# Designs tried in a protein design run: peptides against a protein of PDB entry 6RGO. Part 296

Target 1, 392 residues: chain A of PDB entry 6RGO
Amino acid sequence: MALKLLGFNQDATCFSVISSNKGVTIYNCDPFGKCFELEKSTSNDEELDFLVEMLFSTSLIAVVDKTIGASKRKKLKIVNTKRKATICELTFPHEIMDVIMNRKIICVVLKSDQIFVYDISCMKLLRTIDVRGEKLKSTSKFRNSEAVGDIGVRVSLSTDNNSILCYSSYSKSDKENAPLNDIVVFDALKCIQINVLPAVHQSNIVCIACSPDGMLMATASEKGTIIRVFKTIDTENDEPILVNEFRRGSRPSRISEMKFNHDNTLLACVGESDTIHIFALPVTTTEADANEDDTLQQSSHSLSSSINGLQYISKGLANRFGKIIVSKIPTQSQQRHVAYIKIPENAKYRIGFPKDTTNTIHICGEDGNYLVYSIPRNEVGPCTLVKSNTFD

## One batch from the design tools (peptide; made by RFdiffusion4, then SolubleMPNN)

Design b2_p24_7_s2 (from b2_p24_7, 12 letters changed)
Fold by OpenDDE base, seed 2:
Structure b2_p24_7_s2 (fold): chain B 392 residues (1-392), chain A 24 residues (1-24)
Amino acid sequence: as target 1 above (392 residues)
Amino acid sequence: KKKLEEEAEEILKKLESLGKLSVK
C-alpha cells in the first residue's frame, strides 16, 4: 500500500501514517499496535494528504484534511480520538502548511507565511506572526514573490511548558529574493520575541529543531551539508551563541527532520539520504559549585574527555552593516556523526527520541517498518537494531 | 500518562463549547 509518514509525537510513544486505503492511522510504539484510525471520508481514489499533530499519547489530535478542495486545506480540526469526534473546527484565510503543539500552545503555519499562535486550552488566538509583513517593513520593495514550492516558513516548538517557538524569517537584504535564513526565537506563551539569529545559513532554512526544553536549536539549509546548533535564549555580547557545527556529508542532500533527545545530548537528522546521522552534543556541565568533600570516584568515563571542547567562540565579523555573519567554524572543527543508521535510499523515514531511554531512537519508514535502535555510547559506529515491527 | 490524558480531556470538554471558529 502507499504509505505517507506524518511522524512521531513529541515523546516518540506514537507515530502517525496515511494509508491510501484506510486514511490516518496512529500506532502506539510500546506495546506496538494501532491505537486510532480516522477513516477516509471519500470513496474516491484521490491521493490522501493530511497534517496530524498528536498531543503526546492523549486523545487530543489536530487534523488538517489536505486531500479534497481548497476549503478543507484551510480547516484545522481538533479531534477526540476516543469519541472519533471533531470537537473544534478553525477556518483560516490561507492553506495550512504545518501544525505543531505542546501542552500549552498550538501553532498553525499558513501558506501566507503567517504563524497563528493559540492557547490550546481555549483555542484563543494569542498572536499572529506575519513573517512577510516583517520583511515588508524592513524593505520598501518586496514584490509578492510567490513562495515557490517547498520554500516556506519553518517552525519548531519546545515540548515543555516554556513553549519556545523557533521560526525561519527573511533576511533584511535589499535583494528581491531575500532568503529565509534568519531565525526568530519567540516565547509563545508571553508572545515576546526573545532572540533573532541573522543569516544562520547562506541559503533558505528548510529544517529547524528546537530542543525539548527550548534551550537549543538546530538548523539546516537547502544544501543539508552543515547543521548548526545555537543557544536559543542566551547571547554573548548581544551575538548568537553557536554551540556546534556538524557536517552531515559532502554531497548536498535535503534534511527533512531533525530531533534532539530528551537530555540534549544527541541530535539526529534524517532526509533524502540513505543514512540517519546522530551527533553528540557537549554535555553542558552546569558548574555546580565544587564543594570539596565527598571523594566518591564513580569513574563514569563519559565520552566528554576526548572531545577537546574548543569553544571556538567564532567572533562574528560584524561587518559595518550590522550583518552578523555567523562565522563559519573552521572546517577542521566540524564534528562528524557519532552514530548512524542505514535506511533504504528511496524510503522516507521519520525519527523520534523516547523520553525514558536517551540512547534509544525510534524510526519509521514509508516502507512499513517501525524500528528501534540502540545508539552506541563509547564508540563511533552503526546503531544496533533492538526491535522491529511492520505496519500497513 | 494519566495526568496528560486528564488534561487533554479537560481541554476537549472546554473546546466542545466553542464549536466552529473562523479566523478573519
Scores: peptide ipSAE 0.557, ipTM 0.889, DockQ to the pose 0.867
Fold by OpenDDE base, seed 5:
Structure b2_p24_7_s2 (fold): chain B 392 residues (1-392), chain A 24 residues (1-24)
Amino acid sequence: as target 1 above (392 residues)
Amino acid sequence: KKKLEEEAEEILKKLESLGKLSVK
């Protein structure tokens, strides 16, 4: 049967899939098993397509039926899984492209490059973000999204209550073909723009991950060779702080998903390649708690590994073609993965980090495998398979 | 876990009282 992966929830306690014959199924990770099924409403042999966003492991889910007809693709349903009932239905002017949720906020991304931000508790619209802005409304030939189906506004939301929304935006170039290579950091609760990271890649951003606390953001372009990690809120001299630059590979390969673990020590990425890459992040020791007076004299030569703060001076050479970010980061300073998982080349996988075990990763594949891996500590190498289950 | 499910159930009850919303 063709499986389509929808992904893990925010804490990797559940994942959702589309089965061609069964409709939407939600699996619990531990103990492994089905926890919800949404039956196929149509008897037709049509390819099922859905968006499903879970509120963690709760009875609240958001569902978009993308299977058939322009009318269904414009409807967001809030479903109570315990009651198997649609509780709320929102209709949008355009097709829904993405839905992201935390405990406070739902964001709905439309094909019109609009982001609708809602208070989940009452479905009150807090903000409509028009990513194209006023200038691009006149020349908006709707990209016939049939041919370039994958270039749209990307979003990521912090899983905490701070509700930091990161989204891709068009560069301020007056060119009709401006890339989606800017990032906006937005407080989704206060509806305030916090930061703007200009031109973080040379091409369109196709993947964004916000850390659970919203303090870090990872970005990847269409090339998927370099992953950049930025601070979301903090700036140095009004410039974005680049924390890490990771090299996934030398060959172009699309990244479909990235995730931070719950303590911001690891970043994982998955996509079209045969390899899930896991990168180590430097632990930002917050200097705050060094005040306690513990006088113990031990002369331990702290090798102050000067974490040379890589001041990313984005001297955007305004070449005739726009702000080219010349990465001033020498290609030699690009960190490699610390761990990896091999996956089948033709299988789409999704990733999730469980909250309680920072050194484990959950993965699931369209091949029907749910796998739990242990991430090696203090060594570079393959992850160890700890648990495996199959689903249909 | 329990607190989050209780909050989700409270949200769902509140949303049920609001019914269907249309974004124009």
Scores: peptide ipSAE 0.561, ipTM 0.893, DockQ to the pose 0.847
Fold by OpenDDE base, seed 3:
Structure b2_p24_7_s2 (fold): chain B 392 residues (1-392), chain A 24 residues (1-24)
Amino acid sequence: as target 1 above (392 residues)
Amino acid sequence: KKKLEEEAEEILKKLESLGKLSVK
């Protein structure tokens, strides 16, 4: 049967899939089993397409029916899974491309490059973000090129209550075909822009991950060879906004998803390659816990010496040409994965980090496998399979 | 777990009372 993965919830306790025969199914990870099913409303052999975003392990889900012919691609439904009922329906002027939520905020991304930010508690619209800005509205050539269906605004939201929204934006270059290679950091609760990171890649950004606390973001371009990790907030300290640069591989390959673990010590990525890569993040020692465990310092010292090679290009050029945030990090300072998982070729996988076990990763595949892996702590190598289940 | 389920049930009850919304 054709399965399509929708992904894990925020704490990797559940995952969602589309089954051609059943519709949308939500699985619980532990104990493994079906927890919710949305039956197919139409008997037609139409290829099912949905967006489903679940609020952790709760009975609150957001659903968009994107099935061809269904004419529902502009409707967001809030569903109570315990009651099996739609309790709220929002209609948008354009097709919904993405939906993301936490306990405070729902963000709805439209094909018009607009982000609608809602207070989840009352579905009050807090902000409409127009990523194209007012000036580009005059060139009303909607990218009606059906062919470039994959280049749009990307978003990620912190899973905490701070509700830090990171989104891709168009470069300010006077070129008609400006790439989506800027990042905007936005406080979704206060509706304030916190930061703008210009030209974080040379090509369009296709994947963004925000850390659970909203303090870090990871970005990948269409090339998918380099992952960059940034601080979301400009600290008053002369600390670089770019904290890490990871090399996934030498060959171009699309990254479909990235996730931080719950303590910001690991970043995982998955995509079109046969390998899930897991990278170690340097623990930002806040000065407070400097006392006890000497043993982890040896790995951090080798990392710090490579970061000091980020020569800030001198203060003088920054005033006329906006802060070049991405100095060319020497290819030698690009860290590789600390751990990996081999996956079947051409199988799409999704990833999630469980809250209770920082060295465990959950993965699920369109091959019908749900897999739990242990991540090695003290060595670079493959992850160990701990548990497996199958779904249909 | 329980507190988050309670918070979600309160949100769901509140949204049920609002009914259908349209964005213009």
Scores: peptide ipSAE 0.400, ipTM 0.862, DockQ to the pose 0.841
Fold by OpenDDE base, seed 4:
Structure b2_p24_7_s2 (fold): chain B 392 residues (1-392), chain A 24 residues (1-24)
Amino acid sequence: as target 1 above (392 residues)
Amino acid sequence: KKKLEEEAEEILKKLESLGKLSVK
């Protein structure tokens, strides 16, 4: 049967899948098993497509029926899984492209490049963010985006209560085809723009991850060769702080998902390649509690594996003035993965980090595999498979 | 876990009282 993965919830305790014959199934990770099913409402042999966003492991889910030809693609349903009932239904002017939530906020991304920000507790609209702005509304020829892989506004939301929203925005280029290569950092609760990171890639951003605490963001472009990690809130002289630049690979490959672990020490990425890559982030040791005694020379062996990679002159980031922020990170210091997982080339995978085990990653595949891997701490190498389950 | 489920149930009860909403 064709499976389509929707992904893990915020704490990787559950994942959701579309089965062509059953509709939407939500699985619990531990103990492994089905926790909810949403039956197919239509008898037609149409390829099912859904958005499902679960509020952690709770009975609250947001559901959008994205099935082709369905008038329901403009409808967000809040469902109580225990009651098997639609509790609230929101209708939007445009097709829903994405839905993200935490304990405070729901964000709904529309095909119109609008983000609707709601207080989850009452579904009060807090803000409509128009990513194109008023001037660009007139020139929005609906890209007949049937063929060119879904180039739209990308969003990520912190899983904490601070509700830091990162979204891709159009660069201020007067060109009709301005790339979605800016990032806006937004306080979704206060409805305030905190930061703007201009031209973080040369092409459209196709993947964004916000850290659970909202302090970091990772970005990848259509090329998927370089991943950049930035501070979200903090700036140095009003300029964005680039924390890391990671090289996923030499060949272009789309990244479909990235996630931070719960302590911001790891970043994982998955996509069209045969490999999930896991990168180590620098631990910000808070200088404060360096009591004198333990002269443990933790030689931070920066495993700067001096891979003599070609001098790609990193055409630096454009600063707020269109100046290239030369990443202060030399191209020679592009960090490789610290760990990896091999996956089938033809199977789409999703990733999740469990809260309680920072060195564990959950993955699930359209091949029907749910896998738990241990991440090596002190060596560069493959992850170790700890648990395997199958689903249909 | 339990506190978050209780919060979700409170949200769901409150949303049930609001019914259907439309964005124009």
Scores: peptide ipSAE 0.505, ipTM 0.879, DockQ to the pose 0.853

Design b2_p24_7_s3 (from b2_p24_7, 12 letters changed)
Fold by OpenDDE base, seed 2:
Structure b2_p24_7_s3 (fold): chain B 392 residues (1-392), chain A 24 residues (1-24)
Amino acid sequence: as target 1 above (392 residues)
Amino acid sequence: SEKQEEEAEKILEKLKSLGKLSHE
């Protein structure tokens, strides 16, 4: 059967797939099994396309049917999975490209480069963000260049209640084809722009991940060779703080998804390559716990000791024109993966981090595999397969 | 989590009154 992965929910307790024969199926991860199925509304051999976003493991899902006709592609349905019923429908002026949610907020991304931000509790529109309109307010004439294929606004939302929204924006360039290489950090609850990270890559941003707490973001460009991790809110001298620069590989390869684990110690990435890469993040010891004198010499020689030196505060060369060029961390300070998973080269995979086990990763493939891996803590190497299930 | 499901059910009950919304 042709499977299309929709991905994991926020806490990796469930994942969603499109089956050509059945429609949308939601699987529970533990115990493994089908928990919901949305039947195909049509007997036609039309290629099924859906967006499905779950509110964690609850009966609330947002669904967009992209299979049939332009009108359905503009329609968000809120569905109760227990009742198998559409509760409400929202229609938009443009095709829905993405839907993301947490316990407070739903964001709907349109093909028009608009982001509609809603209070989930009542579907009240809090804000319309017009990423194109922000560019039009810059001196650059926005040509309505049709977004060429897969290039559009990317979004990520914190899974916590702080509801930090990170989105890609157009750089302030007088060039007709300004890249989507800026990041805006937005408080989705207060509807306030918190930060702007200019020119975080040389080309369009194609993947963004926000940390669960909204304190970190990871970005990747079309090249997918370098992943950058920034602080979202904190700035140093009004400049963006680059925390990490990771090298996924030497060859260009699109990154389709990135995720932080729940304690911000790991960043995973997946895409068109045969390898899921897992990177270690420096544990930000909050300075607060320095004062408790408690003598428990538990010799956890965590590998923290060797990553001491490279506080490369990349002094952004603020050129005279206020372009904060995120100074490239010297290639010598580019960290490699600490762990990896080999996957079939032709299979699309999705990733998720469970909340309860910070060194476990869930993955699922369009090959019908659901896999649970243990991430090595004390060595650089392959992840260990712990559990495997199949789905159809 | 039962608490999360109760929160989702409370949302779903409120959303029934909205029916169909348009931003066109």
Scores: peptide ipSAE 0.553, ipTM 0.948, DockQ to the pose 0.883
Fold by OpenDDE base, seed 4:
Structure b2_p24_7_s3 (fold): chain B 392 residues (1-392), chain A 24 residues (1-24)
Amino acid sequence: as target 1 above (392 residues)
Amino acid sequence: SEKQEEEAEKILEKLKSLGKLSHE
């Protein structure tokens, strides 16, 4: 039976799957079990495809049927799961590619590279963001998205009420094939652009994660070898702040999903590789607790010497391509994962961080496994399996 | 949480009056 994972909700209390026989099923994580099922509307043995975005663990979901016919792919349904009823329907001029929400905002991403931003409380359109801008409207060549892997606008929304929206944008290149390698940070409530991070990767951005509080974002390109973490709002001398640069691996591998934990101490990534990687973020020590005298005299001596040599090479490439965010982080100092989970190579997995347990990660696979892992705090190593369940 | 569900129910009740919207 083919399962397709839709993912976890914002707080990893639920996850959604497509079952080839049943339709859409939403599972509760604890206690584990089915909480909602959306039956197939069609008797046809067609491969089901859906978008499902759940408002936390509530009865409010957004659903897009992507299975059959261009008209359904343009239709967002707001569903009450308790009543098993469609409450309202929104139709768009183009196919819906993604839907994200929090308590205040719902964003709908179209195949036209438009983002429709709504006040969820009344479905009032607050903004239409045209990521291509007016100049690109004339190129009616919809990139045949069939052959070149799903290169489109990527979005992530903060799960808090501040509603920080991060999205990929086209670089200011006069080339018809400009990469989606800029990031725009947008206040979705005020409808104000807060920040622009130019050329954060050399190739298209395929994955973005916003932190729950909207203060951090993580980005990965098609290469998926390097993950960059930036501040969203804060800038240094009007330049973007790169907080971390993580190395997932040496081999190219697509990252499908990234998530921050609820306290911004961990970043997890999953994709086409056999490994979920978990990275530690620097804890912003609030200045207050620095008073405890713990005399850890760990000999800081030796690491100072080798940093000097790499200054020379960076000057030459900056002139022709716009302000590439040059990693100020030496390639040798690229942090590796602090923790990992091994997964089957051929199984797609999704990840979520529960709110109440910052050192716990939820994962689910198209192999029908829902797994809860404990993340080691003080050691580099494998995560420990705490709970397992199966679904169909 | 119960408070989140109450907020969602209040939203869902308001959205019933919208029916079908189009941006075509």
Scores: peptide ipSAE 0.557, ipTM 0.949, DockQ to the pose 0.883
Fold by OpenDDE base, seed 1:
Structure b2_p24_7_s3 (fold): chain B 392 residues (1-392), chain A 24 residues (1-24)
Amino acid sequence: as target 1 above (392 residues)
Amino acid sequence: SEKQEEEAEKILEKLKSLGKLSHE
């Protein structure tokens, strides 16, 4: 039976899947089991395609049926899972590409590179963001939508009430083929642009993650070799603050999803590779308590040899990317602990961090595995499997 | 949490009055 993963909810308490025979199924993580099923509307052997966004572990879900007909792909349904009823429907001028929500905001991304921002409490439209802007409306050449199939606007929303929206935008280069390599940081509640990070990658951004508090964002390009972590709101001399740069690998590989844990100490990434990577973020301790423990310098020498892949490209690359003030990442943090999980080749996985256990990660696969791993904090190495379940 | 479910139920009750909206 073909499974297609939709992903975890905001706090990794549930995940959603498409089953070719059943339609959409939502699973609870603990206790593990089915909590909702959306019946297949069609008897045909058509490939099912859906967007499902759940409001945490509540009875409120947003659903887009992308399976059949251009008209369905433009409809967002708000569904009450307890009542098994559609509560309201919104129709859009273009196909819905993504839906993201928190307790305050729902964002709908269209194939037209528009983002519709709503107050979830009343579905009032707060803003329509046109990511192409007014200048690109004059060049009526629709990018032939077939050849650039996977390059669209990417979005991420903070899970808190601050509702920080990060989205990819086109570089201001007058070139007809401007890359989606800028990031805009937007206050979705106030409908104000907070920050713009120009040219954060050389190629199109394909993955964005916002931290739960909205203070950090992670970005990856279509190359998927380098992950950059920036501050969202804070700037230094009106320039973007690069907090972290991670190397996932030397080989190009698409990153499909990234997530921060709830305390901003870990960043996980998953994609087309056989490995989920988990990077340690430096705790921004405010300078106050750094006085005492000078003593732990000595013993960390020996384990440097075997992980040839994680070259911190230190000083040299800062000059070629524009005036990104790389705040002096303390050179001592070169040994950022990296954990990993091996996954089956060609299996698509999704990732989520539970709120209550910052050293635990939930993963699920199109192979029908739901897995819980413990993350080593003090060592570079594999994660330990703690729990496993299967789903169909 | 029970508080999150109560908030979601309050939203769902308000949204019933909207029925079908179009931005076409």
Scores: peptide ipSAE 0.562, ipTM 0.950, DockQ to the pose 0.883
Fold by OpenDDE base, seed 3:
Structure b2_p24_7_s3 (fold): chain B 392 residues (1-392), chain A 24 residues (1-24)
Amino acid sequence: as target 1 above (392 residues)
Amino acid sequence: SEKQEEEAEKILEKLKSLGKLSHE
């Protein structure tokens, strides 16, 4: 059967899939099993496409029917899974490209490069973000994005209540074909722009991850060879905004998803390659927790010594505030993965980090495998398979 | 968790009054 993965929820307690025969199915991870099914509304042999975003493991889901020929690609439905009922519907002027949520905020990304930000508790529109800005409205031949594939505004939202939104934006180049290589950091609750990171890659950004606390973000370009990790907030200390640069590989390969674990110690990435890569992040010792446990210091020292060698090569791009962003970490300080998972070639996988086990990763494949892996702490190597289940 | 489901149920009950919205 053709399966399409929709992904894990925020805490990796559930995942969503499209089955050609059944429609949308949501699975619990533990105990493993079906928790919700949205039946196919049409008898047509049309390839089903959906967006499904869950509010954690709750009965609240957002659903968009993206099926080709369905006049519903502009409609967001809020569904109660316990009642199997649509609660409310929002219609947009353009096709919905993405939906992301936390306990406070829903963000809806449109094909028009607009982001609609809502208070989830009442569906009040807080902000419309126009990523193209007002000046480009006159020359907007909508890129007939039929021919220009998967290039659009990418978003990520913190899973906490701070609701930090990171999104890709167009560079200020006077060129009609400006790349989506800027990052904007936005407080979705206060509706204020916190930061702008110009030209964080040379090509379009295709993947963004925000940390659960909103303090970090990871970015990857179309090349997918380098992952960059940034602080979302300018600290008063002259600390670099670019905190890590990871090398996924030497060959170009698209990254489809990245996620931080719940304590910001790990970053995982998955995409078109046969390998899920897991990178260790240096523990940002906020000075506050310096009091008690001596035992964690030994592992941090080996990673910190590589970061202090960041010679600021002064040819950074000035941000909107005149600060120089370090445009590139020296290739010698580019860290590789600390752990990996081999996956079947051409199988699309999604990743999730469970909240209660920081060294565990959940993965699911279009091959119908749900897999739980243990991540090694003290060695660089393969993850160990702990649990496996199959789904259809 | 029970607390997360209670929060979601409170949201879902409030959202019933909205019905159908359009942003043109």
Scores: peptide ipSAE 0.559, ipTM 0.948, DockQ to the pose 0.910

